# Ledger of designs, part 168: peptides against a protein of PDB entry 6FRK

Target 1, 411 residues: chain A of PDB entry 6FRK
Amino acid sequence: NEEVLNAMLKEVCTALLEADVNIKLVKQLRENVKSAIDLEEMASGLNKRKMIQHAVFKELVKLVDPGVKAWTPTKGKQNVIMFVGLQGSGKTTTCSKLAYYYQRKGWKTCLICADTFRAGAFDQLKQNATKARIPFYGSYTEMDPVIIASEGVEKFKNENFEIIIVDTSGRHKQEDSLFEEMLQVANAIQPDNIVYVMDASIGQACEAQAKAFKDKVDVASVIVTKLDGHAKGGGALSAVAATKSPIIFIGTGEHIDDFEPFKTQPFISKLLGMGDIEGLIDKVNELKLDDNEALIEKLKHGQFTLRDMYEQFQNIMKMGPFSQILGMIPGFGTDFMSKGNEQESMARLKKLMTIMDSMNDQELDSTDGAKVFSKQPGRIQRVARGSGVSTRDVQELLTQYTKFAQMVKKM

## One batch from the design tools (peptide; made by RFdiffusion4, then SolubleMPNN)

Design b2_p19_8_s1 (from b2_p19_8, 10 letters changed)
Fold by OpenDDE base, seed 4:
Structure b2_p19_8_s1 (fold): chain B 411 residues (1-411), chain A 19 residues (1-19)
Amino acid sequence: as target 1 above (411 residues)
Amino acid sequence: EELEKLRKLWLEIQKILDE
């Protein structure tokens, strides 16, 4: 029994090391798992593999829990969130993602570019902010990040912004000058939260980097980026251990919507290669269950309308990028959606929805929407004119709907 | 089973988006 346990723990430890989990944490986990497993219970014929997996899962859950409650913004207050992290960590992109996340939740959000070191930092932030319709502040002339941050924070406080995100300069290496600048900015703006942004792809360097930031600035939250790549996110455990700060969000791609609240269970499940079934269930459950129950009931009866399709498109848009959904489905590798296709796919969805916005209730609620349009071709021309698209685009939508409705009838 | 139907639904939506 001990040999079997040691063999299984060796496999798990290897998998965790391959997932970029720090060797110290893997050793500690091995010891904790050994201490938590009752060898007598393992002798009783319980599925030893399931027991070990469960023990490993529980210990990993503890490793991502710093024992500190995550900071949350207060509604109706000015919440200043300062971002810190290395250059190339995805910090600037993550600032925009977080701002967009809060904006979509009805928070009055803004962005401040206090990155004076990186050429084009302000232009990049401005571009991202403008695309997302997020108010922004920065300077092309001011080189002191403290001045920019202070002026921007003051401006947006006076304008009653609720979420004020400050992007700071990164460096390629840990430099004392970077930490001094971060401290000066932090002292000037007195942030309610300091977010350390970490690239998951840096592997074993995560601990040392996270520690270096925590030793210099009061990091209170962690965001892990580039979890869409080959990085299994084991570095996130190292960041939590080093910073003693919770992971609050993860970045799962390059799109502004490739951003989600951190969930412990799904993350650990994914780290272990168990798939993100729980995160999928949670995302499905965040889609109002009542609407899903009604849909499921319709699907059971082989009924599917253009309105049902529209609602599903809305649901996908609410869930974020489809790659995140697919990446939660066991057996769909991260490679199934080429990075370039998501933004185009979302634009296509929005176009299809815009076409459907020009349909009437009779067209939308028909169980045979394609037949309604086929019987009265003048409807296609009306919808095309109403949505500003070609009659071909409407016909393509109806063709897609027909394929979908036929599939639902076969389910 | 219901989750699997939703998964299939999403896969078909993805195909529609990839077309």
Scores: peptide ipSAE 0.025, ipTM 0.488, DockQ to the pose 0.096
Fold by OpenDDE base, seed 2:
Formats: structure tokens, sequence, C-alpha cells
Structure b2_p19_8_s1 (fold): chain B 411 residues (1-411), chain A 19 residues (1-19)
């Protein structure tokens, strides 16, 4: 029994290391899991694998909980949020995402660019803020970030803004001059919250970076970015351990809406490759797919039309990146679609939908759409001409539909 | 069971998109 436990713990530890979890945390987890497992209960015929998995899950949940309540903004008050982080961490993009999140929730939100070091930082922030219709402040001439931050905070306080986000300079390396500048800005504006932005893709470097920021500035919150890539997010545990601060949000892509509140259970489930059933349900419900019940009913009866396929493609297009949705389903890895293939796949879906837009209701609503086209080949030529594609492209669509309809009949 | 049906549907969609 102890040999089986040690073998399974070795596999879990390997998987956690491959997920960029810090070696010290993995060692501590292994010791805590061993102490929490009753070997006598494991002898009684309980599924040993499920017990170990549950113990691992429980200890990972503890590692992501710093034991400190997350700061939350107060409605009707002025809340100053200062962002800190390295260049390339996604800090500037995350400022815009957070501003947009609060704006969509009905908060009076604004952005301040206090990055004087990077050429074009203010133009980038201005471009993002303008696209999202978020008020912004910055300077093209002032080189002191303390002056810009102070003036911007004062301006937006006087205008009764509720959420005032301050973006600071990032450096490529940890430099004492950067930390001194951040401390001067923090002392001048007296932020209600300091947010450390961390790139999940930096792997084992997460602990050292997070610690360096915490040792210099009073980091109270963490945001983890680039969780849409190959990064399994294990570095987030290192950031929590080093900063002793909660993760408040995660960035899940390049779009301004690829941003969500951090949830412990879904995150740990994804880290372990268990999927995120709850997040999938939430995302499906946010789409107001009232039509999902009707689809599930049709699927139960083995019925699938070209219109049903079109509606599914519309749902995929509305859900955003297909890779993110697949990564939420149990047994699909986060790497299930390479980023390069996703844009091409979405373009392909849009092409297929454009072909179907040239079909009539009789063709779309037929329980055997392929047979309708096979009986009257002139329909293929009509659809091809109407959509500006070849007759071969229409035949390929009908072949794909036939594969789907056959699968649905086998379900 | 419904989630497994959805999973199979998504797998087949992906295969079609990867073809």
Amino acid sequence: as target 1 above (411 residues)
Amino acid sequence: EELEKLRKLWLEIQKILDE
C-alpha cells in the first residue's frame, strides 16, 4: 500500500512540476498529502486513486489560499488601484481589462498611464482606453511618473471616479531604480490596492519575481496573465506563496473581455487536468443558449440538420476561442489546440457558415441535408454561386455535415 | 452523460476543423 501511494505521489509530483509548480511547494505538498492519507482507510477497498487525488486537490486549494481576504472596491467611494509588474507581464493590457470589467459592472472607471520609461506607453494605453470608451490620463512631456500619477489621481478624484487604475513602468529585469520609482509613486498617490501582474509563462521564475516585488512594495493582490497558452498556471501558486496575497483575476487571452475573477476550484481542476465543468456551465449559461436544451433534445433523438450545425458554429463563434472551451472539458488538455490553428479554424468555420447562408430553409431544415443535395445536384451549383465558392467547397461542407449527422445517430 | 455527449460533439468539431 505504501509503495502504491509513493508511486502515485511520484506521478502527481511530476505532473505538478510539468505544470510549473515550484519544487519546494511540490515537496511540501507531498509531505502534507502523505500525512493526510490514512493508509488504513486505503486498505478498506476505497478507490485509492480518488483518495489521493482528493488529498492532492485539498492541499493545492490550501496553497492558493494566502489566508488573507482579497481587497474589494467600495461602491460610491474613490478606489485607487496601482499596478506593478515587469515589462512583458501583460500589465498595461491587464489595466485595460480590469477597467473594462468594472465599467461593465456599472463602476465609473478611469485609467492613468504613469509609464514614462517606455516610448509609446501612453499611446498604447490611450488606444486601448479609447477602444473600450474608458476615460484616461497621461502625458507626452512629463517624465516624472510621480507627477503624472498624482495629477491624474487628483483629476479623477475631483471628477468623482470610483475606480482609478494607475499603470506604472515595467523593466525587463529587476532593477533597484524601478522599485524606487514604484515606491515613490505608491507614497504619492496612497493606493487602496497594489496589484502585482505576473506572466504565467515564466514558469519557475515566478517565485523570485513575486518576492522581489513584495519586498519593495506592499503588494496586496495578484493577477495572473497568459493562461491561454501552454502555461498550466503552476507559477500562480509560487506568486501566492511569495506575496502572501490572493489572486483576484486571471487573463485568459488577448481580447479585452478575456478576463475573469479568480476561482480556486476551477483553477485547481484545470491545473490537475480535470477540466472546469463549473466554468463551462457558467460560460454556456452566459451565452443564454436557451437553444441548448432544444439541441440536447434533438441529439437524444438522433436528429441533426444543417441549421443545427450552423447554430452550433454560431455558438462556437460567440463563446470565443475554441481552445479555451475545450480546456474546460474534462480530459481535454489545455494544449488541445495550438494558438496558430485556432485563427485558421475560426476562419474555416466562418467560411462554412457563409456557404450555409446561401442555402434555403428546405436544405437547412432537412433531417438528411446531404440527401437533398445528392438528389438535386443543381442545388450545389446554386449554393456555390451564391456564396462565391467552388462546388467542391460545398461538397466538403456536406461531407462534414454527414460525418456529424452519423455521429449524432450513434450517440 | 450530457457532458460526455457534448465532449464527443466538440471532439468531432475539432477533427473537422483540423482536416
Scores: peptide ipSAE 0.026, ipTM 0.488, DockQ to the pose 0.121; fails the geometry check
Fold by OpenDDE base, seed 3:
Structure b2_p19_8_s1 (fold): chain B 411 residues (1-411), chain A 19 residues (1-19)
Amino acid sequence: as target 1 above (411 residues)
Amino acid sequence: EELEKLRKLWLEIQKILDE
């Protein structure tokens, strides 16, 4: 029994190391799991694998819990949020994502670019902010980040902004001059929250980087970026351990909507390769896919219409990048859609939907939509003319629908 | 079983998107 436990723990430890979990944390987890497992209960015929998985899951949940409540902004107050992190961590992009998140929640949100070190930092922030319709402040002429941050915070406080996000300079390495600048900015603007932005793809370097930031500035929150890549996010555990601060959000892609509140259970499930079933359920619920019961019932009966396909395409478009959805399903890799193909795939979905917008209710609601078109070829020509596409494009859509409907009948 | 049906559904949607 102890040999079986040690073998299974070795496999789990290997998988955690391959997920970029720090070797010290993996060692600690191994000892904690060993101490938490009753060997007598394991002898009683309980599924040893499930028991070990549960113990590992429970210890990983503890590793992402710093025992500190996450800071939350206060409605009707001026909340200053300062971002800190290395260049290439996704800090500037994450500032825009967080601003957009709060704006969509009905907060009066703004962005300040206090990065004077990186050429084009203000232009990048301005482009992102303008695209999202977020008010922004920065300078092309002022080189002191303290002056820019102070003036921007004062301006937006006077304009009664509720969320004031300050982006700071990031460097490629931990430099004393960077930390001194961050301290000067923090002292000048007196932020309500300091957010450390960490790239999950840096692997074993996460602990040392997170610690260096926490030792210099009062980091109270962590955001982990690039969780859409090959990085399984094990570095997030190192960031929590080093900063003693909660992860508040995760970045899951390059789009401004590729940003979600951190949830411990889904994250650990994903880290273990169990999938994010809870996050899938939550995203499905956020879409008000109450109609999913009706869809699931139709799928149970092997019924699938062109309207049902249209509704699924709408749901995909509302859920954002399809890679996020697939990455939530157990046994789908994050690489299943290459990032370049997502925009093309969304454009293709929109084209297919535009073709279906030229269909009538009889065509859309038929349980055999392809047969309706095959019996009356004049319908294909009508839809093609109505949608501004070729008859071939309509036939390709009907072929795709037929493949899909045949699959649903086999389910 | 419902999750497996959803998984199969998404796989076919992806094939449609990749074709």
Scores: peptide ipSAE 0.026, ipTM 0.506, DockQ to the pose 0.116; fails the geometry check
Fold by OpenDDE base, seed 5:
Structure b2_p19_8_s1 (fold): chain B 411 residues (1-411), chain A 19 residues (1-19)
Amino acid sequence: as target 1 above (411 residues)
Amino acid sequence: EELEKLRKLWLEIQKILDE
């Protein structure tokens, strides 16, 4: 029994290491799990695998809990949120994502670019902020990040902004000059929250990186980025352990909407390859799939139109990248779709939708849309011209629609 | 059950998009 336990724990430890969980944390977890498992209960015919999985799950949940309540902004106050992190961590993108998140929640939100080190940092922030309709501040001429941050914070405080996000310079390496600059900015603006942004893909380096930031600035929150990648997110545990700060959000892609509040249970479930059923349910509910009752009823009747397909593509696009949705389904690992296929899939969906935007209501609402086009080939040519695509592209869409409609008839 | 139907639909959408 002990040999079997040790073998199973070895497999779990290997999987956690492959998930970028820090080796020290994996060792500690192994000992904690061993101490928590009653070997007598394992002898009683309980599913040993489930018992070990539950014990591992419970210990991982403890590792992501720093025992500190996450900072939350106060409504009707000016909340200054300073972002810190390495260059390439996704910090600047994450500032925009967080600003957009709060804006969508009805907060008066703004962005400050205090990154003077990276050429084009302000242009990038300005582009992201403008696209999201978020007010922003920065300078093309001022080189002191303390001045920019102070002026920007003062400006937006005077304008009664509730969420004031300050993006700082990222460096390629842990340089003392970066940390001194961050400390000077923090001292000048007196942030209510300091957010460390960590790239999950740096693997075992997450601990050392997170510690270096915490040792220099009072990191109070963590955001983990690039969880859409090959990184299984185990580095997040290292960040929590090093910073003693809660993960507040995760970045799940490149889009401004690829950002969600951190949930412990779904995250650990995903880390263990159990899937994120809860996050899938939440995303499904956020889509107000009650509007899909009409679709589900149509599906039950084996009815599927080009409009129904269009609406499904819109829903998929609203859910974000399809790879993330699949990665939430138990048994579909994060590896099921390469990153390259996701952007390509979204581009394909957009192309298909653009073709359908050139269709008329008779074509879109036909229960046999492919037959409508087959009976009158001139429709294909019209749609192709209207959408700026080839007649072949329209035929490919109709072929795909026919496959869907056949599938729906078999459901 | 409805969620499972949606999951199946999405899986089939993905297969078609990957073709």
Scores: peptide ipSAE 0.031, ipTM 0.467, DockQ to the pose 0.103; fails the geometry check

Design b2_p19_8_s2 (from b2_p19_8, 9 letters changed)
Fold by OpenDDE base, seed 4:
Structure b2_p19_8_s2 (fold): chain B 411 residues (1-411), chain A 19 residues (1-19)
Amino acid sequence: as target 1 above (411 residues)
Amino acid sequence: EELKKLRELYLKYMKILNE
């Protein structure tokens, strides 16, 4: 029994190391699992594998729990959230994602770019903020991040913003100058929360990086980025261990919507390669599958309209990137779609929907939408003009619709 | 089963969008 336990623990430890879990944490977990497993219960014919997996799961859940409650913004107050992290961690993108998340929840949210070190940081933030319709502050002339942060925070406090997010400078390396700058900014703006942004793809470096930030700055929250890649998120455990701070959100792609609240159980399940069945069920339930019964019934009858296609595109867009959905399915590796193809596919979907927004109800509700347009080519020109696209783009949409309708008929 | 159908539908849609 001990040999079997040791063999299975070796397999689990290998898998955790391959998931970028810190070697010290893996060793500690191994000992904790050994101490938690009753060898007598293992002798009683219980599924040894399931028992070990459950013990491992429980210990991993403890490792992502820092034992402290996550900071949450207070409604009707000015909440200052300062972001810290290395350059390339996804910090600036994550600021925009968090701002957009709160804005979508009805918070009066704004962004401040106090990154004076990176050329084009303010332009990038401005571009992201403008696309999301998030108010922003920054300077093209002021080089002191303390001044920019202070002025921006004061401005947005006076304008009664509820969520004031401050993006700070990153460096390529842990430099004392970076930490001094962060400390000066923190002292000037007195943030209610300091968020450390960590790239999950840095693997074993996560612990040392997270520790270096925590030793210099009062990190109270962690956001882990790039969990859409090959990174299984084992570095997140290292970040929690080092910072003693909860993971509050995860970045799951490059899109502004590729951002979700951290959930412990789904995350650990995914880390173990068990998938996120719960998160998948939640996403499916959010899609109101009951409205899909009517669609499924239409599909059973081989009826598929442009409106039905539009609704399906809305559902796909609500589900988020395909990699996220696949990553929620046990046994589907993240490698099934290259990152570039998903954003392009979503942009294509949005373009197709914009074309359909210029269609009339007769066109949208026709059981043979392609035939409606083929009979009256003037409709194509109208839709093309209305949506600001070429007649070719409308024809391509109709071709896609025809492919979908044929595929539905084969279902 | 509904989840499976939705997944299959999504996969089919994504395949067509990538073609």
Scores: peptide ipSAE 0.017, ipTM 0.449, DockQ to the pose 0.112
Fold by OpenDDE base, seed 3:
Structure b2_p19_8_s2 (fold): chain B 411 residues (1-411), chain A 19 residues (1-19)
Amino acid sequence: as target 1 above (411 residues)
Amino acid sequence: EELKKLRELYLKYMKILNE
């Protein structure tokens, strides 16, 4: 029994190390799991695998729980949120995502760029903020981040903003000058929350990085970015262990909507490759994919129209990052979609939808849409002119539709 | 069963979008 336990724990430990979980945490987890498993209960014919999986899951949940309640903004108050983290962590993008999240929840939200070190930091923030219609502050001429942060916070406090997000300078490495600047900014603006932004893809470096930030500034929250990539998120456990601060949000792509509140159970389930069935059900319900019964019924009959394809593209667009959806399905790794292909795929879908917006109901509702266009080539020219695309782009759409319809007929 | 159908649908969509 002990040999079987040790063998199964070795497999789990290997999988956790392959998920970028820190070796110290994996060792501690192994000891905690061994101590939590009654060997006599394992002898009684209980499914040893399920028992070990449950014990591992329970210990991973504890590693993500710092025992501290996450800070939440107070409605009707001025909440100052300072962001800290290395350059390339996704900090600036995450500031915009968080601002947009709160704006969509009906909070009066603004952004401050206090990054004076990186050329074009303010332009990047301004571009993101303008695109999301979020008020912003920064300077092209002021080089002191303390002055910019203080002036911006004062301005937005006077304008009764409820969420005031301050983006700070990042560096490529942990430097004392960066930490001194962060302390000076923090002392000047007195933030209600300091958010450490960590890139999940840095793997085993997560602990040392998170610790270095926590040792210098009062980090109260963690946001983990780039969970849409090859990073299985094991570094998130290291961040919680080092900062003793809760993960409040995760970044799951490059889009401003690729941002969600952290949920412990779904995250650990994904980390173990079990999928996120609950999050998938929630997303399916949010999409009102109950209309998929009608689609599934049509698909069962081998009927697939251009309208059915359009509706499916709308559903994909509403679901957000396809990598995130696939990562919710058991046995689909997050690796199934390379990051670059997803935005390009979404842009491609949006282009295809724009072409279909120039089609008429007869074309959209035909069980053989490609044949309707092949019989009357003048329809292709009309749709091309209406959508501002080439006749080749319309033909490519019809070719894709034909491939889809053929795949549906093979279902 | 619905999740399985959804999975199969998404796999088919992904295959076509990546072609």
Scores: peptide ipSAE 0.019, ipTM 0.472, DockQ to the pose 0.140; fails the geometry check
Fold by OpenDDE base, seed 2:
Structure b2_p19_8_s2 (fold): chain B 411 residues (1-411), chain A 19 residues (1-19)
Amino acid sequence: as target 1 above (411 residues)
Amino acid sequence: EELKKLRELYLKYMKILNE
């Protein structure tokens, strides 16, 4: 039994190391799991694999919990949130994502660019803020980030903003000058929360990086970025351990909507390759796929129109990146679709929808859309001209529709 | 059960889009 336990723990430890979990945390987890597993209960014919997985899951949940309650903004107050992190961590993009998140929740939100070190930092923030319709502040002439941050915070406090997000300079290395600048900004604006932004893809370097920030700046929250790629998020555990601060959000892509509140259980389930059933349920519920009952009923009757296909493409696009959705399904890894294949698949969907936007209601609502087009080939030419595509592209869509409608009839 | 149907539907769409 001990040999079997040690073999399974070796496999789990290997998988956690491959998931970028810090070697110290993996060792600690291995010891904690060994101490938590009663070898006598393993003798009783219980599925040893499930027991070890449960023990590992429980210990990973503890590693993600810093024992500190996450800071939350107070409604009707001015809440100053300062962002810190290395250059390339996704900090500036994450500021915009957080601002957009709070704006969508009905908070009066603004952005301040206090990055004077990087050329074009203010232009990048301005571009992101303008696209999201978020008020912003910054300077092209002021070189002191303390002055910009102070003036911007004062301005937006006077305008009764509730969420005031301050983006700071990022460096490529842990430089004392960067930490001094961050400390000066923090002292000047007196932030209610300091958010450390960490790139999950840096793997084993996450601990040392997160510790260096925490040792110099009073980090109170962590945001982990680039969880859309091959990074299984093991670096997030290192950030929590080093900062002793909760993860509050995760960045799951490059889009402004690719930003989610951190949930411990789904994250650990994903880290272990168990999928994220809860996040899938939440995402399905957020989609208001209640209209899917009508579809499911039509599907039960073997009826499937081009409009039904269009609505399903809209639902798929609303679900977000296909790789993320697949990664939420147990047994489907994030590797099933590369990010490149996903963008191509979304572009294909959007092209198909654009073709269908040029169809009329008779064509869209026909229970045999392909037959409507086959009986009157002039419809294909009309749709092709209306959508700016070839007649071949319309025929390919109709072929895909026919394949799908045949699959629906077999359901 | 609805989630299973949605998953199956999604997988079928993905298969068609990748053909």
Scores: peptide ipSAE 0.016, ipTM 0.455, DockQ to the pose 0.106
Fold by OpenDDE base, seed 5:
Structure b2_p19_8_s2 (fold): chain B 411 residues (1-411), chain A 19 residues (1-19)
Amino acid sequence: as target 1 above (411 residues)
Amino acid sequence: EELKKLRELYLKYMKILNE
């Protein structure tokens, strides 16, 4: 029994290490699990694998709980949220995602770009903020991030903003100058919350990075980004352990909506490859796939138009990366789709949609769209010219449509 | 059941897109 336990724990520990869980945490977890497992209960015919999985799950839940309540903004107050993190962590994008999240919740939200180090940082923030209709502040001429942050915070406080998000400079390396700048900004604006943004793909380096930030600034919250990728999020445990701060949100893609409140249970379930059924349900509910009743009804009648295909591509795009959805399903590991295939698949969908945007209503709403184009080849040439694609690309779309329509008829 | 149908639909779509 002990040999079996040790073998199973070795497999779990290997899987956790492959999930970028810090080796120290994995060792600690292993000892905690060993101490929590009653070998006599394992002898009683309980599924040993389930018992070990449950014990591992319980210990991982403890590892993501810093024992500190997450900071929450107060309604009717000015809440200053300062973002800190390395360059490439997704910090700037995450600022916009958080701002958009609060805006959608009815908070008066704004963004400040205090990143003077990175060329085009303000343009990037401005672009993201403008797309989301989020008020923003920054400078093209001021090089002192303290001045920009202070002026921006003062401006938005005076305008009675409730959520004031400050994006700071990132660096490629842990540089003392970065930490001094962050400390100066923090001292000037006196943030109510400091959010450390961590890229989940950094893996074993997450501990050292998170610690370096916590040692310099009072990190009170963690946001983990790039959980859409091959990163299983094990680095998040390292960030919690190092910062002693809760994960408040996760970034699950590049879109502004690819951002969700951190849920411990789904996250640990996903980390263990058990899937995220709750996240899948929430994602399905957010998609308002009630509009799929109309589709399912059309499908039941064997009707499938190019417009119906377009709407389905929109729904697929709203679902986000297929790897994420698959990763939410129990028994589908993250390895089922390589990152490359997903971006390529999404690019293909966007291309197909662009071709369909050049079609007319008669073509889109035809129950036999392929036949409409086959009868009048001049339509293919028109659509090809309108969408800037080859006639072959339009023919490939029509071939795909025909495959879909045949599949729908078989449903 | 709706989730299952959606999954099956999505898998069928992705299969066709990857062909």
Scores: peptide ipSAE 0.016, ipTM 0.426, DockQ to the pose 0.134; fails the geometry check

